# Designs tried in a protein design run: peptides against a protein of PDB entry 5IXI. Part 111

Target 1, 141 residues: chain A of PDB entry 5IXI
Amino acid sequence: TPLLDASSLEYLFAQGQYDLVKCLAPIRDPKTEQDGHDIENECLGMAVLAISHYAMMKKMQLPELPKDISYKRYIPETLNKSIRQRNLLTRMRINNVFKDFLKEFNNKTICDSSVSTHDLKVKYLATLETLTKHYGAEIFE

## One batch from the design tools (peptide; made by RFdiffusion4, then SolubleMPNN)

Design b2_p26_1_s2 (from b2_p26_1, 10 letters changed)
Fold by OpenDDE base, seed 5:
Structure b2_p26_1_s2 (fold): chain B 141 residues (1-141), chain A 26 residues (1-26)
Amino acid sequence: as target 1 above (141 residues)
Amino acid sequence: SKIDKITNFFRSRNDEFYELIKELES
């Protein structure tokens, strides 16, 4: 784990979220069909990290979060557009699986393993580095 | 480590997402 002060980590995490969603840090090109799905899964994972971090910072439980908080606001806009073009059944299943993913993550990692907001930021930035084309090589190993 | 726990959890769930999406879009 790299040595970053709290202020630097907060800044990088906030900027990283913005860059990912706005595609300023574009996601890498898939090498295979499975790689493409893996990239999408990682993006959904990034949404789980971001939402969980938000909830922890606000000291809120998942049921207390606004209904409009979903993966849609926390994934690249290009991916969100792609998902919206898929059939209704697929979109419904993605929503349901994501909700279960988010709940299970919070129960098994945050609640049971005492994962901190610091850990979430580090994991987010580390994943962002591998997920995008140009991001973050100077920050992490 | 805590980060490793997160990584391992995501790895297990990623397979589930892949199979679901692959099935519905095939």
Scores: peptide ipSAE 0.244, ipTM 0.755, DockQ to the pose 0.663
Fold by OpenDDE base, seed 3:
Structure b2_p26_1_s2 (fold): chain B 141 residues (1-141), chain A 26 residues (1-26)
Amino acid sequence: as target 1 above (141 residues)
Amino acid sequence: SKIDKITNFFRSRNDEFYELIKELES
């Protein structure tokens, strides 16, 4: 994997978030039902990375984040619309799973280790390459 | 590495999420 300087990472990270959410970098087609669920989980993971990065940049702890923080602004709009069409119980469970995901990630990966905003940007862009159809082919290949 | 740690964490949650969604949507 090629090394990117700090300025390049900052630019690509910001643009990558926009492209993912606005579906300018569309997610790949699922090959199986399980693959479809894996894609959704990866999208939730992308939201965890983005939110954690935001919190670290603002020097805020997880409990200090807005109470209504959600994955909705950090996943592809198409996926967000799909989730909104599911039944109430499923949506509630997804919300709980995401909150637990975010909390566990911060406790086990950020709070007890030296993971930096730089690491989060690299992971975000690397995942974006595998999650989308053609994004990042010239960056990491 | 730090990236591997993050990757492994995400991977460990895939099976749990898959089973959960299967139960709720069945």
Scores: peptide ipSAE 0.248, ipTM 0.751, DockQ to the pose 0.710
Fold by OpenDDE base, seed 1:
Structure b2_p26_1_s2 (fold): chain B 141 residues (1-141), chain A 26 residues (1-26)
Amino acid sequence: as target 1 above (141 residues)
Amino acid sequence: SKIDKITNFFRSRNDEFYELIKELES
């Protein structure tokens, strides 16, 4: 298996985001109720990676990001619809926890360890492979 | 590695999300 160059990695990262959100690469079926929650958590993690990558590429701080930048646009559409069906209090709490997740990730991981956009793409694609049913994206370093 | 740091961070936060969602859906 060949090592991916920068341009190939950028392409696969963009395509992977599209495939996840549009459910072209459908997430795996939950085996239990807990597994379903784990899958949802992983999807929110994918949103953190995608948004952080976006912010870094635009050289923007988190508070400077547009208000429409949220997990809603970076998770599978099926999951987004599911969350919309939950009550207002639940949705508000999910938003707040996600905001804290995103902030803490950037402060502790990106700022403290100098994680690059390259690292985010690698992690995203690696997670995508385990999260989806038949998506084969092997990343080599 | 940097990837391992990201993985470890996600693991800890996923547990937090699990507990929250479990409580809200009960």
Scores: peptide ipSAE 0.245, ipTM 0.755, DockQ to the pose 0.605
Fold by OpenDDE base, seed 2:
Structure b2_p26_1_s2 (fold): chain B 141 residues (1-141), chain A 26 residues (1-26)
Amino acid sequence: as target 1 above (141 residues)
Amino acid sequence: SKIDKITNFFRSRNDEFYELIKELES
């Protein structure tokens, strides 16, 4: 359980999103090919958390979000570049899988389990510490 | 806890992305 008040948590969450996307908190180096895949999966998970948080804060359902909403603005720029270099079919598949992931997360976790924006911030920051090289603020234990 | 629920959900869904990425890299 974090020892942060609401204001501090909000600040760290916002800064963490910025740092992740702008690669100011660079993701860790993969140790193996599989580890690289795991890192990408975690980044996509971070996008799910960020988008879900956004939707909840705006009191909007997923279908009400802008049609151009995607993982692209919520993952490290380096990873985004990598994905954009892949062929169209691959990118379409990634988009479809991500959309399904986001939808299912909303249905089974947000709606069914009463997960709050506070919970999403905690999960985001906790994952950020393990995902990145230099972020480790040891906020959560 | 709620955090555990989120973590467990991500673990279950990561398999789908893993298989997709693995296929794409082959």
Scores: peptide ipSAE 0.244, ipTM 0.758, DockQ to the pose 0.557

Design b2_p26_1_s3 (from b2_p26_1, 14 letters changed)
Fold by OpenDDE base, seed 1:
Structure b2_p26_1_s3 (fold): chain B 141 residues (1-141), chain A 26 residues (1-26)
Amino acid sequence: as target 1 above (141 residues)
Amino acid sequence: SVLQKISDFFSSRNDEFYEEIKKLES
């Protein structure tokens, strides 16, 4: 496996976020409706990782984050468009579940453990590899 | 619930997460 220094890891993490959001690294095709729902949940998880990383880098707690920080800018644009087309109750459910997930992740994983920004980048890239169709596996192989 | 599914997602990938960290540090 290639050894990634801090600079390379930071670059790959930033590029990975961009590729996911811009659909340059397209998410895998769902095999069933349930699989599609699971993919959406994975994308929400990616948003949690990205936001948590952002908060840690800025040394900010969740209540201190700007109000406009949500899953919307951290998920694939195609998924964001799909969510916007759903009814109000569905959108409210997604938003509430995401907020709860973000809070719980922050409290139990970030605050209650020794998880670092380095760990979050590794997990993000590893998840990106399995979530997308063609994302290169050579990063960890 | 959606929250539980997301929790399961992170739980199921926990072993992979630590395995990848080990690879990067070796």
Scores: peptide ipSAE 0.178, ipTM 0.622, DockQ to the pose 0.034
Fold by OpenDDE base, seed 4:
Structure b2_p26_1_s3 (fold): chain B 141 residues (1-141), chain A 26 residues (1-26)
Amino acid sequence: as target 1 above (141 residues)
Amino acid sequence: SVLQKISDFFSSRNDEFYEEIKKLES
């Protein structure tokens, strides 16, 4: 298996984020209602990874991030549209859960330097492969 | 809860994540 150099990984990570958000790499079709929820959670997880990566690159702690930081620009546009169509309580729930998860993830993983930006990129791309229909199967081959 | 589901998602993917890291370290 060929090794991915840092430059290649950086490019793939950036492109992967773009492809996910712009739905150029569309998320897989849900098979059940529960599967739909799982897909949504995976997307929110992708947002956590992306935001955490951003924070690390900017040498920012979580409290230093903008107060209005949100998953909205880090998830598929189709999902974002879907969420915006849901009732207020649901949107509040999603937002609160996301913020809690982001905080927990950073406190337990990022703040103690147990995970590097390199790790986050790999995790992001690996998850992207399973989350989307036909993306990047050859990346880690 | 949704938070727990997200946590479970990350936990369930840990093995895959570590395998990918291992590939890059080889």
Scores: peptide ipSAE 0.181, ipTM 0.626, DockQ to the pose 0.035
Fold by OpenDDE base, seed 2:
Structure b2_p26_1_s3 (fold): chain B 141 residues (1-141), chain A 26 residues (1-26)
Amino acid sequence: as target 1 above (141 residues)
Amino acid sequence: SVLQKISDFFSSRNDEFYEEIKKLES
């Protein structure tokens, strides 16, 4: 696997986020209904990584983040459209569960000072390669 | 490793998320 310097990693991370959201790197097709749910959860996980990375880069705590920050800006547009078609109660529950997900991730992983922005970028790109159909060239094993 | 810690956390949380959404969409 190729060795990436800091600048290359930063570039790929930024481009990867854009490609995922804009569906330029389309997510893989589900094999089963449960696989579809797993894919959605992985996308929500990607949102957690992206938001946490943003917060760390800006040296902001969760309460300091803008109130309009949600998974919607950090998941594939196709998935976002799908979620918007679901009933109000489901959408409300997804929002609440995601907020708890983000909070728990930061409390248990970010706040212990063991995770760096570098780690988040690596995890994001590694997941992106497996989550999408054709993205990546085995950057990470 | 740090990466494994993150992966383990996501795996456990994703299972919880799945069950929560499945209940509402059934």
Scores: peptide ipSAE 0.260, ipTM 0.764, DockQ to the pose 0.597
Fold by OpenDDE base, seed 5:
Structure b2_p26_1_s3 (fold): chain B 141 residues (1-141), chain A 26 residues (1-26)
Amino acid sequence: as target 1 above (141 residues)
Amino acid sequence: SVLQKISDFFSSRNDEFYEEIKKLES
């Protein structure tokens, strides 16, 4: 993988989050129903990475995070609108599964490994390149 | 590597997440 200085990586990570949420970097079209669910799960994974990075930067544990933090603020706006059109039970399940996903990620990866904020930025940007249609230049192989 | 560990974790959760949502939308 290419080496980036800290300032460049920080900028790219911040811009990448903005581009994903605002759909300036639109997500790829699903090829099948399974692919559609995979894309949705990848977006939720991006939310996990972003929230975990936020928590680490603030030196906060999950219970200490603001109560308004959810996947809704960290996924493409188009996907968020789509989810809001689904039935109540589905939305409740998505929320619960995501919370469980976030907890498990932090327990098994962040807390129990040497994962750093640097690693989260790299993973985020690498996933963004494969998840979106025309995201900039290939930064990571 | 750390990055591979993260990728493996997400991959392992994909099927679980998919099945959990799919059953409610069927």
Scores: peptide ipSAE 0.273, ipTM 0.771, DockQ to the pose 0.684

Design b2_p26_1_s4 (from b2_p26_1, 11 letters changed)
Fold by OpenDDE base, seed 5:
Structure b2_p26_1_s4 (fold): chain B 141 residues (1-141), chain A 26 residues (1-26)
Amino acid sequence: as target 1 above (141 residues)
Amino acid sequence: SVLDKISDFFSSRNKEFYELIKELES
């Protein structure tokens, strides 16, 4: 359960997004190959949360979002560079899986009106604390 | 709770994505 007021949560959410993308809060080192993939998935999940939050705040549906919206602007820059080094087929499938991920998330949670922007911020910050090396304010109980 | 629902959803998708990436890079 979060122990922050709305204004503080909004600030931390915005700062957390910036810190993650700019690698000011670097992601943790993978312990195994599977752990590396889990970290990548968590980052993609963070992108889903951020995009969904943006859409909700703007009262836009997915088809109304800018055409250039993708995970690329919402994941750590180091990870984005790593993905760009992979072959074309892999990059294409990652993009397709992410699009499906985003659609399914919105259909099952956002469009169902069961999830609020508050919930997205809480989930984002909670995941950020476990995903990164030094980000740990222990904001939630 | 809602947070648990979100976590469960992500967990289910993680396995699918992991298998795909593993396949493509093998």
Scores: peptide ipSAE 0.278, ipTM 0.785, DockQ to the pose 0.644
Fold by OpenDDE base, seed 4:
Structure b2_p26_1_s4 (fold): chain B 141 residues (1-141), chain A 26 residues (1-26)
Amino acid sequence: as target 1 above (141 residues)
Amino acid sequence: SVLDKISDFFSSRNKEFYELIKELES
């Protein structure tokens, strides 16, 4: 299969983020309550990838990121609306868990230069294929 | 915990991720 050049990958990554957030590539339907939780976790993971990529592109370390950094603009709008409807304790838990995961991810992978922006784009797009309905199925085929 | 589940999510996909990276490096 043809390899994606850097410019193509950059374009696909940018478009993929837009499609996910704007629900142009809608997330898959949950089959169970646990599946719904898994989908939410995947979306939060996507936010971690996107934010980490942004930080790397700006040559910023985690402590340099805005203190109010949040998953809100990096997840599907439908999921964001759903989260806002949940009780305060749940929202606090989600926020805390996300911040902890972002910190851990950056400390273990970004800070030690074990992961590149290229890697993040690939992982993002690969996850997007499984998370959404019929998106990018042939990108890496 | 939710954090554990997220970690498990990333871990479970590491193999696939590395395979994709290897393909792109070829």
Scores: peptide ipSAE 0.185, ipTM 0.658, DockQ to the pose 0.034
Fold by OpenDDE base, seed 2:
Structure b2_p26_1_s4 (fold): chain B 141 residues (1-141), chain A 26 residues (1-26)
Amino acid sequence: as target 1 above (141 residues)
Amino acid sequence: SVLDKISDFFSSRNKEFYELIKELES
């Protein structure tokens, strides 16, 4: 496993986000219905990591983030399309749950712990390797 | 570790999303 310096990690993190959203690194096929739900949950988790990383890099608190920031820009386009096809009430529920998730994550993990942007990059890339079909070169194992 | 804490937090919140998605697909 190659040793990644800070510059390499930053590059891989940025590229990984792009590949996930643009479906260049497609998410794995679900084996069961429950597995499909788990995959969607992981994608939402990836959005939490990405947004939190963005906020930390910009030294912004959650209330200072633009109102248009949501999971939509940080999940696979295929999943985003699927969610947009659901009714308004469902989309509102997803938005509310995600906002609570993001808020709680920042309060209990970012603010109350010594979590760094480096940690978020590592977690993001590690999850990306397991979430997608072919992405990853075992950079952490 | 920090990574374990992040993972544990995500796992604890997954149930809420799971129930929501399950409801929508039922």
Scores: peptide ipSAE 0.278, ipTM 0.790, DockQ to the pose 0.540
Fold by OpenDDE base, seed 1:
Structure b2_p26_1_s4 (fold): chain B 141 residues (1-141), chain A 26 residues (1-26)
Amino acid sequence: as target 1 above (141 residues)
Amino acid sequence: SVLDKISDFFSSRNKEFYELIKELES
């Protein structure tokens, strides 16, 4: 495993977010319909990590975040397109689940000072490696 | 529920997460 200093970790985290959203690091192929749902949930988790990191860096609480902050900017564009094509009830469900997850994550993990921005970057990159095809295996191996 | 599945996702990755942190800090 290569040594990741602060600057390298910051760079990889930023690049990883870009690669995920732009589908340059495509998500793994679902083996079943349930696996597809699990992949979507993992993407929502990635969005929670990214937004939480953003909030911490800006020293902002969730109610202080811009109203347009949502999972839409932090998930693969292909998934975002898919979600937009679903019916209103489904979209509402996804949005509500995401908001609840984000709040719960921040209250139980971030607000108790048990997790740092460094930890979030590490977890993000580690998850990205397993979520996507052939991504950065050398980073944490 | 979907929320439960997300929770399971984080739970399943918890061990690996801490192992990676430990490795990087050592």
Scores: peptide ipSAE 0.180, ipTM 0.655, DockQ to the pose 0.034

Design b2_p26_2_s1 (from b2_p26_2, 13 letters changed)
Fold by OpenDDE base, seed 3:
Structure b2_p26_2_s1 (fold): chain B 141 residues (1-141), chain A 26 residues (1-26)
Amino acid sequence: as target 1 above (141 residues)
Amino acid sequence: STIEKIDNFFRSRNKEFYEEIKKLES
């Protein structure tokens, strides 16, 4: 992983979030059904990273965040539309599982480890490169 | 490393997430 100064990393992280959500950096095409689920899970993971980063930057614990916090604003718009088309039970399950995902991540990695906002940005950008079609030049190896 | 810890967590959690959703949709 190349070393970037704090300001450059912050800029790339912000731009990366925008590009992912707005589909300016479109996610790669699934090769199989399993691959499709893997892509979806990666996108939800990106939401976990983004929300956790937000909470840390705002000096807020998870219980202090809005109770209706959701992945909807942190995943590709195309995927969000796809999820909305699924049946009610599936959508409810996705919401609940995501909340558990976020809680578990923060409990095991944020609260109980040395994970920093810097680490979250690095992981986010590294995943973005593999998740999207043509994100271009490699930023992280 | 810290990044490896994050990677391992997501790898494990993604597998569980997939199985939970797959079970509901079947």
Scores: peptide ipSAE 0.294, ipTM 0.783, DockQ to the pose 0.511
Fold by OpenDDE base, seed 2:
Structure b2_p26_2_s1 (fold): chain B 141 residues (1-141), chain A 26 residues (1-26)
Amino acid sequence: as target 1 above (141 residues)
Amino acid sequence: STIEKIDNFFRSRNKEFYEEIKKLES
């Protein structure tokens, strides 16, 4: 369980999003090719969490979000650059799979009324600690 | 727990995502 009050958790969540995207908390180095893919998937998962949190805070359903909603603004800039360099089919596939990921997460996790914005912040920060090189504060027990 | 539920979902989905993407990358 987190050892933070609501205000501290909100601050760390906001700062963590900024640090991840701006690479101030750089993602860990991959050990293998598959580990690299796992890291990318974790980053895309972070985007799912961030977007879902945004939607919940705004009391909006996913279809009500801007049509250009994407993982791009919610993942590390380095990863975003890497994805932009891949071929068109790959980029289209990533977009489609991500959209399905987001929708499925919403349908199976958010819409069952069991997950709160608090839970999303906890999961986000916990993942951030393991995903990045220099974000090692012991926040949760 | 709720966190465990989220963890399980992500683990399952990430595996599927990996399989979907790796075949398009050379």
Scores: peptide ipSAE 0.292, ipTM 0.786, DockQ to the pose 0.556
Fold by OpenDDE base, seed 1:
Formats: structure tokens, sequence, C-alpha cells
Structure b2_p26_2_s1 (fold): chain B 141 residues (1-141), chain A 26 residues (1-26)
């Protein structure tokens, strides 16, 4: 079982984000309606991890993040298109719920704990493995 | 561990998120 050094982890994290968003690592097929919602929530969670990682790397607080940073750029493009087909009010509400999700994560986990960018990368890749169909990357420490 | 804390947060939040999104689509 190989251990990943910092450079390898950084590469895999970047590649994993790209593969998820571009659907090169397609998300698993939902078995039920609720499973579909669970998959959607996991994707939004991946966005939370990615944005939090970005903020930490740039040493910026959430209110300081550019306005163009949203879940839309950090989830699978297919899911993003699906969400865009929902009515305007629903999309607005989803955005608000996501903002609360992101805020809560940062307040309870990032600010109140010794969570590092390394931890976020590990969590991201671990979740990616379970969320996608064929992604087989494993991280051992 | 730190990873376990993150896992626990997402596990609890995902349940809440499901309920919130579901009622928005009804």
Amino acid sequence: as target 1 above (141 residues)
Amino acid sequence: STIEKIDNFFRSRNKEFYEEIKKLES
C-alpha cells in the first residue's frame, strides 16, 4: 500500500476535481429517488470541500470570496444542467441552502478545528471514490 | 481524528440537506 507524498496528493486532488466536474469520473447511477438526492447532496458537499480548500489556500474568509465562486463550478456539469432546469425560486433556495452549508462547515470544522488543506484533499478523494462509478484512487497514510 | 470529524459533519448535514431540498421541490 503506497503512501502519497504532498506533491502526489496535490496532483490527484486537482485531477479529481477536474474529472468530477467534467464527468470524466461519472457519478454513480441512482437506485431510487432518495438515492438521487443523496448523490446530489454528496456533490454539493464536494463543492463545499473544494471551495473551503480554495479559501484556505488564498487565506480568504467566506465573505471575501469572489461572487463567481459557487457550487455551480464545483459539481458535475450534468448535475449543474439538471439544477438549471428547475424553477427560479427553487434554484434560489438551493443556492441559499448551499451557502448555509458552506458557512456551517467552515464555522464548525475549519475555524473550530485544526483542519488543514491536506485533510480536505484526503476527504475529497475518499468521497470521490465512493461517489463515482470507476474511480479507484486510494489514499493511505 | 480530523477526517472522522469531517465525516461526522457531512453525515449529519446530508440528512438535513435532503429534507430541506425535498420540500423545496414539492
Scores: peptide ipSAE 0.294, ipTM 0.787, DockQ to the pose 0.534
Fold by OpenDDE base, seed 5:
Parts: sequence; C-alpha cells; structure tokens
Structure b2_p26_2_s1 (fold): chain B 141 residues (1-141), chain A 26 residues (1-26)
Amino acid sequence: as target 1 above (141 residues)
Amino acid sequence: STIEKIDNFFRSRNKEFYEEIKKLES
C-alpha cells in the first residue's frame, strides 16, 4: 500500500465510512453461503474498527459510549435492512455477539498500547478495498 | 506487526462468530 500523509488518511477514512454505510461503495456479491456470512462478519468487523476508533479519539471507555452506538450505524444500509428482516431471536443474538466482539477486540487489541488510531484507519481502508466492488481503485488513484 | 495482530484476531473471531450465528438461522 502507498504511504499516505495524516491528513489524506483522515479524509479517506471518513469518506470510506460514509461510502460503506450509504452503499456508495457497494459490498461484493457472495460466491457461497459461507462467503455471505464472511462478508457480514467483515462488515461487523468494520463496525468494531469504526467504534473503537471513535472511542479512542474521544478518549472514552466502552461503557461511556452513547447507548445508541451499535453496529447498525456502521454497516451497509442494505445489510442492516437484511438483518432487520430476520427473526427477533436472531437479531438479539447478533447484537449480543457483536457486543462481545467489540469488548473482546478492545480488551485484546486496543488495550494493547501498540495499537493506534492510525492502525485502525489502515486496517479499515484495507478491508474496505477487499470487501467492496470498486473502492480499491480510488485509494490508489 | 500491529496490523498483522489485528488481522489474526479478526480471522479467529470471525470463525467463532459465524458458528454462533449459523446455528440460530437453521
């Protein structure tokens, strides 16, 4: 990957989040059922990265985050719509699993002083490139 | 590296996440 200055990285990270959620950078089509689940998990992972980055920038712990902070605001709107159509038990479990995912990520990674907001931006953009249909070309233009 | 550490975490966690969700949808 090319070396980006801090201002460019900040811009791309912000724009990338917007493009992913608004489906301006649409996620790739699943090749199999397993691939479909992998795509969903990657999207949830993107939410973990975005929320963790937000918390670090605001110098907040997870319990201090607003109650409305969830994966729903950080995943593609199409995926959010799909999840909302699933049964109540499944939706509840997805939420619980995501909360555990976020907590575990912060405990094992963010609490490690080696991880910075810069690293989260890089990981987010790198994942966005592989997860979406066309975003990779724009990063390297 | 730090990025590699993050990659490894997500790789292992995603597998567990899939299993948790899959059994609910069946």
Scores: peptide ipSAE 0.289, ipTM 0.783, DockQ to the pose 0.542

Design b2_p26_2_s2 (from b2_p26_2, 14 letters changed)
Fold by OpenDDE base, seed 5:
Structure b2_p26_2_s2 (fold): chain B 141 residues (1-141), chain A 26 residues (1-26)
Amino acid sequence: as target 1 above (141 residues)
Amino acid sequence: SVLQKISDFFSSRNKEFYEEIKRLES
């Protein structure tokens, strides 16, 4: 794994989030129906990482975050559009499941370990490389 | 490692999440 300085990592993380949401780095095509759901869940996981990183940088707990904070702003716009085409009840339940996902991640990983913002950026970029079709050269082994 | 711990958490949670979403949409 190549060594990246703090400034370079910060830049790549910010650019990676933008590229994912704006679909400049399009997500890979699903091989099966289950793979499609796995890709969707990976995107939701990316949202968990991004939100958790934001909270840590602001030194805020989850209950202190604005109510508007959701996966919708942190996943590919194409996927968000697809989810919005589902019925209201399903969308509400997806949101609840995501909230539980976010809470569980922070309780069992962030709060219960020495996970840093640096680790979250590395995990985000590493996942982005495998999740998208062509996201630059491999930065992390 | 910390990164592996994060990966393991997502791996275990992914299956549970998938099954729940699948039930909601079936």
Scores: peptide ipSAE 0.262, ipTM 0.770, DockQ to the pose 0.549
Fold by OpenDDE base, seed 2:
Structure b2_p26_2_s2 (fold): chain B 141 residues (1-141), chain A 26 residues (1-26)
Amino acid sequence: as target 1 above (141 residues)
Amino acid sequence: SVLQKISDFFSSRNKEFYEEIKRLES
């Protein structure tokens, strides 16, 4: 459980998103090539959490979100630059897989009314602490 | 718990992402 009140959690969640995207909280160095892929996947997962949180806060369903919504604004800029260097087919497929991920997450977790925005913020910050180099803080127990 | 449910879902989906990205990068 978090050691923070609701207002503190909201602040840290907003700051955490900014720090991740702007690389102020840089992601950890990969130990292997597979670890690098795992890190990228975790970043995409962070995008799913952030977008889902946004949708819930706006009381919007996924079809109501902008058609151009993607992971690009919700992952580290360094990773976004890396993905943009990949060929068109690869980028298209990554986008499709991500969209399926987002839809599935919504259907299996958000739509059953068991997950709150509070839960998403906790998961986001907890993952951020393990994903990044310098964001380690004993915020949750 | 809810957090564990979310974690389990992401773990399974991350594996799917890995396989897809690995194929695309080969």
Scores: peptide ipSAE 0.272, ipTM 0.775, DockQ to the pose 0.544
Fold by OpenDDE base, seed 4:
Structure b2_p26_2_s2 (fold): chain B 141 residues (1-141), chain A 26 residues (1-26)
Amino acid sequence: as target 1 above (141 residues)
Amino acid sequence: SVLQKISDFFSSRNKEFYEEIKRLES
C-alpha cells in the first residue's frame, strides 16, 4: 500500500472529524463503567487535537483563541447530549479539565513547535481507529 | 484525576504514534 500523500491525509482528517462528530463513525461500546469514562476522555483528547490543529492552521496561539473555546463542536453528538444531561458540577468539572488540558497541550507541545499539523492528523486518525467501532481500514499501511 | 487520565491516555498512545510517524517518514 502506497504512503498517503499530503492531500490524501488532509482529506481523511477532515472526513474523520466529520464522521466522529456526526456519529457516522460511532464510538465503541463501553465494556465497564471505567471504560465508559476512558472513552469520554479519549473524545476530549480528540477535541484537543482538532482545536490545536485549527489553531496551527490559523497561525494562532492559545491566548488568541476565543475565550469560550469548547469541546462541544469537536466530540460525538451523542456524547455531547449525554454531557448536557449531567448535573452542573459534573459539567463544570469537564469544562475545567478540558481547558486545563488544552492549555497544557498547547504550551508544552504546540507552542514549542515540537508537533506539526501533519503529526496531529496522523495521531487523530490513529486514535479514531481505536475509539470507533469499525473505522479505519489499513489507512497507513 | 480526570486530567491525569487524559494525560495517561496520550502518553500510552505516544509509542504507537511515534512509530507510525517514523514509518511515514522513512
Scores: peptide ipSAE 0.166, ipTM 0.624, DockQ to the pose 0.034
Fold by OpenDDE base, seed 3:
Structure b2_p26_2_s2 (fold): chain B 141 residues (1-141), chain A 26 residues (1-26)
Amino acid sequence: as target 1 above (141 residues)
Amino acid sequence: SVLQKISDFFSSRNKEFYEEIKRLES
């Protein structure tokens, strides 16, 4: 894997977030039903990474973040539309599971370890390459 | 490593999440 300097990594991370959300880098086609759910879970994971990075940059802990923070602004718009079409119980469960996911990530990985914003950017871009169809020039593969 | 720790956490959580959603949608 090629090395990226801090400025290049910052640029690619910002552009990658934009491309994922706006579907300029479309997510890959699922091979099975389970693969489809795995893809959605990975997208939610991308939201966890993005939100955690935002919190760290703002020097804010999770309890200090806006109460209405959610995955909706950090996942592909097509997936967001798909989730909104599901039944109320499912949508409520997704919200709760995501909040728990974010909290656990913060407690077990961010607070209880030495994870940096640099690490989050690398993980985000690496996952983006495997999650999308034709993204980038294989930065981390 | 830090990256492996993150990956392990996501893998474990995603499996649990899939099983929970599968039960709700059945």
Scores: peptide ipSAE 0.266, ipTM 0.768, DockQ to the pose 0.559

